Peptides against a protein of PDB entry 3T6J. Designs and how they scored, part 143

Target 1, 375 residues: chain A of PDB entry 3T6J
Amino acid sequence: PIVESYIGFIESYRDPFGSRGEFEGFVAVVNKAMSAKFERLVASAEQLLKELPWPPTFEKDKFLTPDFTSLDVLTFAGSGIPAGINIPNYDDLRQTEGFKNVSLGNVLAVAYATQREKLTFLEEDDKDLYILWKGPSFDVQVGLHELLGHGSGKLFVQDEKGAFNFDQETVINPETGEQIQSWYRSGETWDSKFSTIASSYEECRAESVGLYLCLHPQVLEIFGFEGADAEDVIYVNWLNMVRAGLLALEFYTPEAFNWRQAHMQARFVILRVLLEAGEGLVTITPTTGSDGRPDARVRLDRSKIRSVGKPALERFLRRLQVLKSTGDVAGGRALYEGYATVTDAPPECFLTLRDTVLLRKESRKLIVQPNTRLE
Target 2, 372 residues: chain A of PDB entry 3T6J as posed
Amino acid sequence: PIVESYIGFIESYRDPFGSRGEFEGFVAVVNKAMSAKFERLVASAEQLLKELPWPPTFEKDKFLTPDFTSLDVLTFAGSGIPAGINIPNYDDLRQTEGFKNVSLGNVLAVAYREKLTFLEEDDKDLYILWKGPSFDVQVGLHALLGHGSGKLFVQDEKGAFNFDQETVINPETGEQIQSWYRSGETWDSKFSTIASSYEECRAESVGLYLCLHPQVLEIFGFEGADAEDVIYVNWLNMVRAGLLALEFYTPEAFNWRQAHMQARFVILRVLLEAGEGLVTITPTTGSDGRPDARVRLDRSKIRSVGKPALERFLRRLQVLKSTGDVAGGRALYEGYATVTDAPPECFLTLRDTVLLRKESRKLIVQPNTRLE

## One batch from the design tools (peptide; made by RFdiffusion4, then SolubleMPNN)

Design b2_p17_4_s3 (from b2_p17_4, 8 letters changed)
Fold by OpenDDE base, seed 2:
Structure b2_p17_4_s3 (fold): chain B 375 residues (1-375), chain A 17 residues (1-17)
Amino acid sequence: as target 1 above (375 residues)
Amino acid sequence: PPPTVVESDLSENYSRY
């Protein structure tokens, strides 16, 4: 088998400042069948990047073909096992040198393994569909998240010699209609500038890319879904995201007004964006469980994903990218922290919902390292 | 194949994207 591994100070999710890497390592084996799908995604990446809601001037100047592989993890050392990886974690290097994408396939399998009777916060009519398509939708989401999420976008930079990597006279900020007024200077990085919000912000951008691009028929075709199956995968992917936004409240600490998990914060932000879109797209309804205690249900109107959800996400995603590209920390922080704020304000009453989430929390999964054997 | 999964409230493991 083809073996892949990495080890070192790589992921900075545990650093409040988003800069210091946690020591992490894995050994994994290539899943050839799933890797073939990701290779097809890579082959389409250059074209799919054009579907993202920002001008080409805000996208990488040159497409650098990355590697993308699905891996079955044999061993993993770290505080948490990711479902996907995009490395290196330096935007400048991603732009100039390229990157590698990995889907940890068997980790995904663990993540979406759920018993129907324990599946929380979904309508009964959605449970079977959710169970059926959660896995496939995860594959789509992770692929898009890593390759076209983390792998997309340009940082505007002025180098040490004063040269810009963009034309100051012709490039227009699509949000302001003006010329570019801010950028990264020599020595400045995404993490150094955006600091405490950098990790979650980037995860939010990547997740949003996944939701946005999964609507594209070519994406679903790459993964082998057509017709009703493709639509179900889309629906479940979006449903999973809005549900995840609710579940995310577990990782918010009200007393400290902080989030303990970057991806979960990102998912909550996306939920807020989609709730703000209104028009009945997303509804969270407090209920009473069979035990007489608080419960909740998340509803996503399938018919409004493209008409309501997509435009809302498009606008939000474009703003995320523009603010990232221009190094506009003030604007980026204002936007992101605004959506990441958790209060008990009606109608959502998120702090109250958090109590419900905690009450209905499922047992966490322990991942036991697998073994291999010769046949 | 997927790793063995054991439910535990003490687990800090979680899936990331």
Scores: peptide ipSAE 0.030, ipTM 0.642, DockQ to the pose 0.261
Fold by OpenDDE base, seed 3:
Structure b2_p17_4_s3 (fold): chain B 375 residues (1-375), chain A 17 residues (1-17)
Amino acid sequence: as target 1 above (375 residues)
Amino acid sequence: PPPTVVESDLSENYSRY
């Protein structure tokens, strides 16, 4: 078997300023069979990067072929077990030295084990489809999230010698139509500049890349989906995201105006973006459960994903990237915190919905190390 | 093999999805 491991101060999710790493480590075994589909994605990565909604000047100068491996994790020491990993967590290194992607396959498999009767906030007509395609859609989303999400985009940098990694005279900001007005100076990093929103902002960008690119026919083909199956995978992937945006409210603390989970905050932001798109794309309806207590339903109109959802997400995703590339903290914070704000304003009444989410909350799952052996 | 899942409010783990 091929064994992989890492250890060190890797993830900064627990640092309010997004800079200090938590000591983390894992030991895992390579799942060769599951890795094959990700290798196909890697083979198409350079071309798929061109499909992202920003100019080539905002993308990495040189494509560096990464590896992508599906891992069965045996031991994971840390505060949380992710579904996927993209390392290193330094944008400068990602764009100059490359990166590695992993999918924790057996962690994903556990996440798929949802009982229909416990599945909250979905229409009855969507539950069976959701259960059927949740797993496959997760594979697509995680692959895109890591490889083409975290693995995409360029930071504009002025190095210690005063040299720029972009042409100041010719590169145009697509949002303003002007020359680039800001960049990262020597010693400045994504985390150091964007600080309190850095982790969640980056996760939001990566999740948005996943949703956006999963609409590309080549992506579904890579993962072996065709025809109606491909459309169902797309639908369930988007449905899962909007549902997750509602579930995210569990991780918001109103009294402190604070989010306690970066990925969930990101998913709430995406939900807000798609709700803002309007036109009946996403609908959240408060209901009464069979127990007589508050409940809710999330509905996604699959026929409007491409016509309404994609354009809205495209504009939002481009803005995220442009603000990231230029180190525009003020603009980035204004944009992101705007969508991350939770109020009780109609029609959504998110604070009220939060009460419903908490009421319907299931017990947290504890991942326990499996026993395994080599024969 | 997949890990064992135990329902616990004391869990600190999370899934990206």
Scores: peptide ipSAE 0.037, ipTM 0.660, DockQ to the pose 0.253; fails the geometry check
Fold by OpenDDE base, seed 5:
Structure b2_p17_4_s3 (fold): chain B 375 residues (1-375), chain A 17 residues (1-17)
Amino acid sequence: as target 1 above (375 residues)
Amino acid sequence: PPPTVVESDLSENYSRY
């Protein structure tokens, strides 16, 4: 088998300022079959990047073909084992030198194992569909998240010599209609500027890219889905995201007004965006469980994903990218923290829902490193 | 190979970096 590994101070999620890396390392074996699907996605990446909702001037000037591999983890050292990775975590290097994507396939497989009777917050009619397509939809989402999420977008930079990597006279901010008024100076990075929100903000952008691009027929074709199956994968992917946004409340600490998990905060933000879209796209209904205790149901209207959801996500995703590209920390923080705010205001009453989420919290799965044997 | 799964109240959810 082909063995891959990485080691170093890589991920900064434990740093409240998002800049200092935590020691992490793994050894894994390449899953050739799943890697082949990601290779097809890579082959279409340049075309798919054009489908993202920002002008080409806000995208990388040159497409750099990345590596994308599905890995089965043998050993992992770190505070948390991920499902997917995009490295390096330096945007400047990603733009100039390229990047590598990995999907930790057997980690994803563990996440798929949910008993129907324990599946919370879904309508009964959605449970079987969710169970059937959760795995495939995750593969799609992870691929898009890593490759076209983290792998997309340009940072406007003025280098140490005063030169710009964009034409100040011709590039227009699509949100304001004006010329670019802010950028990254020499020595400034995404993490250094956006600091406490950088990780979660970027995860939110990447997740949003996944949801947005999974609507493109070519994406589903790459993964081998057609017709009704493709539509079901799309539906379950979006359904999983809105459900995840509700589950995310577990990781909010009301007393400290902060989030303890960047990805979950990102998913909550997306839920808020889709709720704001209205028109019956997403509905969260408090209910009473069979045990007489509080429960809830999340409903996503499949027929409104493209008509209501996509436009809402498009606008939001464009704003995320524009603010990121221009280094507009004030605007970015205002936007992101606005959607990340958790209150008990009607109609959602998120703090009350949080109590329900905590009440319905399932036992967590501990991932234990496998043993290998010769056959 | 697939990992071994053990139920634990102390376990964290998976993430994507």
Scores: peptide ipSAE 0.030, ipTM 0.640, DockQ to the pose 0.296
Fold by OpenDDE base, seed 1:
Structure b2_p17_4_s3 (fold): chain B 375 residues (1-375), chain A 17 residues (1-17)
Amino acid sequence: as target 1 above (375 residues)
Amino acid sequence: PPPTVVESDLSENYSRY
């Protein structure tokens, strides 16, 4: 077996300012079969990047082929175990030196362990499909999230000598139709500028890339899905995301008006975007459970994913990227915090739904190191 | 192989994804 490991101050999710890394480390074994799929994804990455909803001027000038492997984690030391990793976390280094992607495949497998009878917030007619395709859809989502999410986009920079990494006269902001009016100055970074929203904002961008690109037939083909299976994987991926947006409310603290988990905040934002799209794409319905206590159901209209969902996500994702590229903190914060706001306003009544989510939450799972053997 | 999961209300561990 091929063993991989890393260690260091890597993830900044526990820093409110997104700047200080938590000491983290893992030891894992390469999953060759799944890694082969990610290798195919890497081979298509340069072309797939062109499918993202921003001009080439907002994408990296030169594509740097990253490493991507699926790993079965043996031990992980940190505050939480990720499903995927893209390192380094410095955007400048990602742009100039490249990056590495990993999927912690067996961590994803743990998420598959939910029993049908315990699966919350889904319609009965979706549960079996969800259980069947949750795993495969996660593989797709994580691959896209890491490689083409975190691995995409350009930061406009003016260096210490005053030189720009973009043509100020010709590059146009696709949102405004105007020339670029803001950028990163020397010494400024994504984290330093966007600070308190940087981590969640970036996760939201990456998750959105996943949802957006999973609609591409080539992506599904890379992962071995065609025809009806591919459509089911797409549906379940989107369904999982909107469900996750509801589940995310567990990690919101109303009294402090803050989020305690960056990824879950990101997923809530995506839910809000898709709800805003309207047209019956996403519906959250409060119900009463068999125990007589509050419950809820999330419904996603499969037939409207491409017609309603994709355009909404396209517009949102473009805005995220443009604001990120231009270092427009004010605009970025206004956009992101707007969607991240949790109120009890109808029709969603998110604070009330939060109570339902808390009521229906599953016991937390402790992941423990398994015994391993060679066979 | 997948990790072993133990249900615990006291656990602070969770998957980031």
Scores: peptide ipSAE 0.032, ipTM 0.647, DockQ to the pose 0.241

Design b2_p17_4_s4 (from b2_p17_4, 8 letters changed)
Fold by OpenDDE base, seed 1:
Structure b2_p17_4_s4 (fold): chain B 375 residues (1-375), chain A 17 residues (1-17)
Amino acid sequence: as target 1 above (375 residues)
Amino acid sequence: PPPTEVVSEVSPNYVEF
């Protein structure tokens, strides 16, 4: 078997300012079959990057082909186990030197092990489809999230000598129609500027890229899905995201007005974006469970994903990228924190829904170190 | 080492210990 490992100060999710990496390491075995799908995705990456909703001037100047491998993790040391990794976490290095992507396939598999009768917040008609396609949709989402999410976008920079990595006279901000008014100075980084929202904001951008690009037929084909199967994978991926946005409320602390998990905050933001789109795309309905206690249902109208969801996500994702590229912290914070705010305002009443989420919380699962055998 | 707790099944990109 092919063995991969890494070790070092890598992820900064536990740093409130997103700057200090936590010491982390893993040992894993390559999953050849899934790696082949990711290799095909890499082969299409340069073209797929052009499908993202920002001008080429906001994308990296030179495409650097990354590595992408699916791994079965044997040992992982850290505060959390990712299902996907994009390294290095320095945007400047991602743009100038390249990056590596990995998917921890068996971590995803553990997350799939939910019994139908315990699956919360879904309509009965969606449960079987969700169970069937959750795994495949996660593979698609993780691949897009790492490769084309974290692997996309350009930071506008003025170097120590005063030179810009963009043409100030010709590059136009697509949101304002004006020339670029802000950028990163020498020594400034994504994390240093966006600080407390940097990690969650970037995860939100990456998740949004996943949802947006999973609509592309070429992406589904790469993962082996066509026709009705492809549409089901798309539907379940979007359904999972809006459900995750509801479940995310577990990780919000009302008393401190803060989030404890960057990815879940990101998913809540996406839920808010899709709810704002309206037109019956997403509906969250409080209900009463068979036990007489509060429950809820999330509904996603499949027929409105492309007509309502995609345009809403396009606009939002473009704004995320433009604000990131220009280092516009004020605009970025206003946008992101606006969607990340949790109140009890109607019609959603998210604080009330949070109580429901906590009430319906499933028992904890355990990830156990696997045994391997070569026969 | 002891098994890792899965915080949420809907966290495909990060599961906390």
Scores: peptide ipSAE 0.030, ipTM 0.641, DockQ to the pose 0.238; fails the geometry check
Fold by OpenDDE base, seed 3:
Structure b2_p17_4_s4 (fold): chain B 375 residues (1-375), chain A 17 residues (1-17)
Amino acid sequence: as target 1 above (375 residues)
Amino acid sequence: PPPTEVVSEVSPNYVEF
């Protein structure tokens, strides 16, 4: 078997300032069968990057073919086990040296073990479809999130010698119509500039890339889906995201106005973006459960994903990237914190919904690391 | 890392122990 491992100070999610890494390590074996799909995605990555909603001037100058493997984790040491990884976590290195992607396939498989009767916040009509396609849609989302999410976009930089990695005279900010007015100076990084919102903001960008690009027929073909199956995978992927945005409220602490989980904050932001799009795309309805206690249902109108959802996400995703590229912390913070704000304002009443989410919270899942033998 | 429904306080792409 092919063995992969890493160890060190890698992920900064536990640092309030997004800079200091947590010590982490894993040992895993390559799943060759699952890796084949990701290899096809890598083969199409350069073309798919052009489908992202920002000008080529905001994309990496040179495409560097990354590695992407599906891994079955044998052991993982850290505060949590990710579904996927994109390394290194330094944008400058990603731009100049390349990156690696991994999907922790057996971790994803554990996440799929949902009993229908325990599946919260979905309409009954969606539950069977959700259960059927959750796994496959996750494979798509993880692949896009890592490879084309974290693996996309350019930071505008002025180096220590004063040279720019972009043409100041010709590059135009698509949001303002003006020349680029801000950038990263020598010694400045994504994490150092965006600090407290850096991790969640980047996860939001990556998740948004996944939702946006999963609509592309070539992506579904790469993963082996066509026709009605492809449409169901798309639907379930988007449905899972809006559901996750509701579930995310568990990780918000109202008393501190603080999010405790970067990815969940990101998913809540996406939910807010899609709710703002309106037109019946996403509906959250408070209900009463069979136990007489508060419940809720999330509905996604499949027919409005492309007509309403995609344009809304496109505009939002472009703004995320432009603000990231230009190092516009003030603009980025205003945008992101605006969508990340949790209030009890109608019609959504998110603080009330949070109480419902907490009430319906599932027992904490534990991952037990397996034994493996070579046969 | 993409979202798992297993939400850890650190990252939903992370399953917390």
Scores: peptide ipSAE 0.026, ipTM 0.677, DockQ to the pose 0.085; fails the geometry check
Fold by OpenDDE base, seed 2:
Structure b2_p17_4_s4 (fold): chain B 375 residues (1-375), chain A 17 residues (1-17)
Amino acid sequence: as target 1 above (375 residues)
Amino acid sequence: PPPTEVVSEVSPNYVEF
């Protein structure tokens, strides 16, 4: 078998400033069968990058073909086990040297395991579809998230010699209609500039890329889905995301106005974006459970994903990228913290919903280290 | 950066709660 490993101070999700990596390591075996889908995705990556909602000037100048493999984890050391990885975490290196993507297949398998009777916050009519397509939709989402999310976008940089990696005279900011007014100076990084929001912001961008591009028929075809199956995978992927945005409230600490998990914060932000889109796309309804205690239901209107959801996500995702590319920390913070704010304001009453989420909290899933055997 | 408390709670990515 092909064995892969890495070790070091890699992920900074637990650093409030996004600067210090947590010690992490894994040993894994390549799953060749599952890697085939990701290889096809890589083959289409250059074309799919063009589908992202920003001008080519905000995308990498040169496409560098990455590696993408599905891995079965033998052992993982860290506070959080990812479903996917895109490394290195340095955007400048991703831009100039390339990157590697991995999907942790057996971690996803744990994520796929859902018991119908314990599945919270979904309409009864959606539960069976959700259970059926959660796994496949996660494969799609992780692939897009890593390869085309983390692997996309350009940082505008002025090097130590004063040279720009973009044409200052011709590149236009699509949000302002003006020339580029800010960029990264020598020594400045994504994490150093965006600091407290850097990790969650980037995860939000990557998740948004996944939702946005999963609508593309070519993506679904790569993963082996066509017709009604493809549409169900799309629906469940979006449904899972909006549900995750509600579940995310568990990881918000009202007393400290703090998020304790970057991905969950990102998912909440996406939920807020899609709720803001309105038009009945997403509805969260407080209910009463069979036990007489508070409950809730999330409804996603399938017919409005493309007509309402996609445009809303497009605008938001473009803004995320533009602000990231230009190093506009003030604008980026204003945008992101705006959507990340949790209040009890109507109609959503998120703080009240948080109480419901906590009340309905499911048992935490555990990943157990697997073993190997000789055949 | 100034000293700050590290986030203590991390969930597995893409695993629902």
Scores: peptide ipSAE 0.027, ipTM 0.577, DockQ to the pose 0.063
Fold by OpenDDE base, seed 4:
Formats: structure tokens, sequence, C-alpha cells
Structure b2_p17_4_s4 (fold): chain B 375 residues (1-375), chain A 17 residues (1-17)
């Protein structure tokens, strides 16, 4: 089989300032059959990038066809195992040199396993649908997250010689209607500027791209879904995200006012955005479980995903990108930390909901790494 | 592909342990 590996200081999720990479390594085997699925997404990537809610001037100047490989992980040495990877993590390199995507197929397989009796926080009417489509929706979300999430957008840079990678006279900030007023200076990076919010912010952007683009019929077609199946995949993908936003509260530490997991913080932010959209799109209802103890239900109105959810997410996602591109740390921090704030304010009472989430907490998420053998 | 021993439900994109 084809073996892939990487090793080094790669992911900075464990650095509070998002800068210092954790030493990590994996050894994996290429899954050719699954890789073909993601290659279809790659083939459409250039066109799909145009569907993202920012001007071409905020997108990479040149489309660099990425590699997207499905991998079955044999060994992963690190603090966590991702379902997908987009590397390198340096945005400047992504936009000038290109990037590689991988889907860790056997990690995704872990996520596919759902027992109905253990599925928390969903309406009974949604559980069977959720179980049925969770796996396929994960494939869609991860593919979009890596390829078109992490693989999208441009940083505006002034190099050490004073040259800009954008036309200062013609590029317009879509949020302000004005010329670009901020950018990255020589030596500044995404992580160095956005520091404590950088990792989670980027994950939030990538997750938002996934939700936004999964609404596109071409995306669903690429993954082999049409008609009612496509709509169900969309629904379950969005439902999973809002549920994840609730589950995310497990990873918030009130006493320290911090998040312990960047992706979960990102998902909470998205939940907040969709709740803010209102109009009955997302509802979180505290309930009493069959055991007489606190419980909760998340409801997503399918009929309002496109009419209410998409516009809200579009505006939010555009703001994320514009603030990222322009290196506007003050604006970016204000936006992101605003949505990432966890209080007990009504109507949501998130700190109270956190208690419920902790009460209903699942067992520790583990993957037993596989072996290979001769047959 | 090699078998995966599933222990629990995981969040998309990243599993910490």
Amino acid sequence: as target 1 above (375 residues)
Amino acid sequence: PPPTEVVSEVSPNYVEF
C-alpha cells in the first residue's frame, strides 16, 4: 500500500497563543477508493471558491490545485487525532505555494458510530435521521472544511520591501466600502496577530464554510446525494453543528473564562450566530429527562436553513474573512470573543445549559489505533 | 482499509485524548 506520513511541530491548538506547534506525527495508508471521492471535490474547488461570500480580491490570487487524499491512520502520535487535515498551517504558504488535504477515513468511521439510546439533546423525530445521515454529512463537512475552509481566503501582506500583494487603489473592503486600511506587516502571521483566538477563529471559519457550501447542489452531487437525500444530508449537517455547539459547553471552563478545545469553541460560536438569526431557526429547550434530571433538546427548523440560516452565516463568514484578510485584530477579537462569550443570560442561560451538558456527558472519546497484517 | 476500533462517538474534525 501507499504510505504517507508527516512529523514535526504542526498544530498549535495546545498553545494558548496559537503560535507554538505541538510535536506530532502520523503514519497512514492511502485509501485509494475514498480518495477518489475527494478528488471530485477538488475538481470543483476552483468554481466552488467563487461561491464563498467574499470578493475575489479576498480570495487567493491563483488557484493552486490541492491534493486531497483519504488516509487510514495506523499510528498517530499527538494530543488528538483529526478527522481531516489541511497543511501547511501558514496562510502565506497556502496562498503562494499550495496545500494538501487529507481525510482520516478510519477516524471518521469512529464518528459514524452512534447508538440511538445514547444520542443526547435531539428530538426523537430527528434521531433516526441523524443516525442515518451523520456519517455522510461528516464526509461532506470535513471535505468542505479542509478543502474550501482552510483552503480559502487571502491575507493582505506588505513585505519587507514595502510591496503589497494587493492593489491598494482598487481593492475595496466589502464591509466598509473603503480601501483596505490594514494588513499584515513583514514577519506578522495569522497566529502572531490573532494569538489567543487564532486557532478557534480559523476553525470557525472553516466550519462555517462547510455549512454554507453544503447548501450548494453541486456539493451534494459530488458526494452522491440528490433529491430528498441531499436535503436530509444538509439538514443533518446543520443539525449536527448546532448540537455540537451545545456539546461544546463541556469544553468551556467558567472559572478561567477559557475554552479547552478550539473546534468546540468554534462550533459554539456558530451556534450563537444561528441563534442570533432568530426567527425560530434554532431552539434549545431545557427539559427533564426520563431519569427526572435536567436534559435539553436542540431543534433546527429545516425550512429556515436557507431563508434564515444561510444569510446569517453568510454575513458572519464574510466578516470573519474580511477581518482575517486585513489583519484587523481589534475587530476580529471583538467579533469572535463576543460570540464565544458564555454567560447565564436568558433566554439561553448557557452556563446552566453547561451543567446539563456535563450531566449528560458522554464517555471519553477514544480511538483504538489499528494494526495491519499480512494475509 | 485497516479496521478501526470504535470506542465512542467523536466530534468532527478533531478528537482530543
Scores: peptide ipSAE 0.035, ipTM 0.645, DockQ to the pose 0.200; fails the geometry check

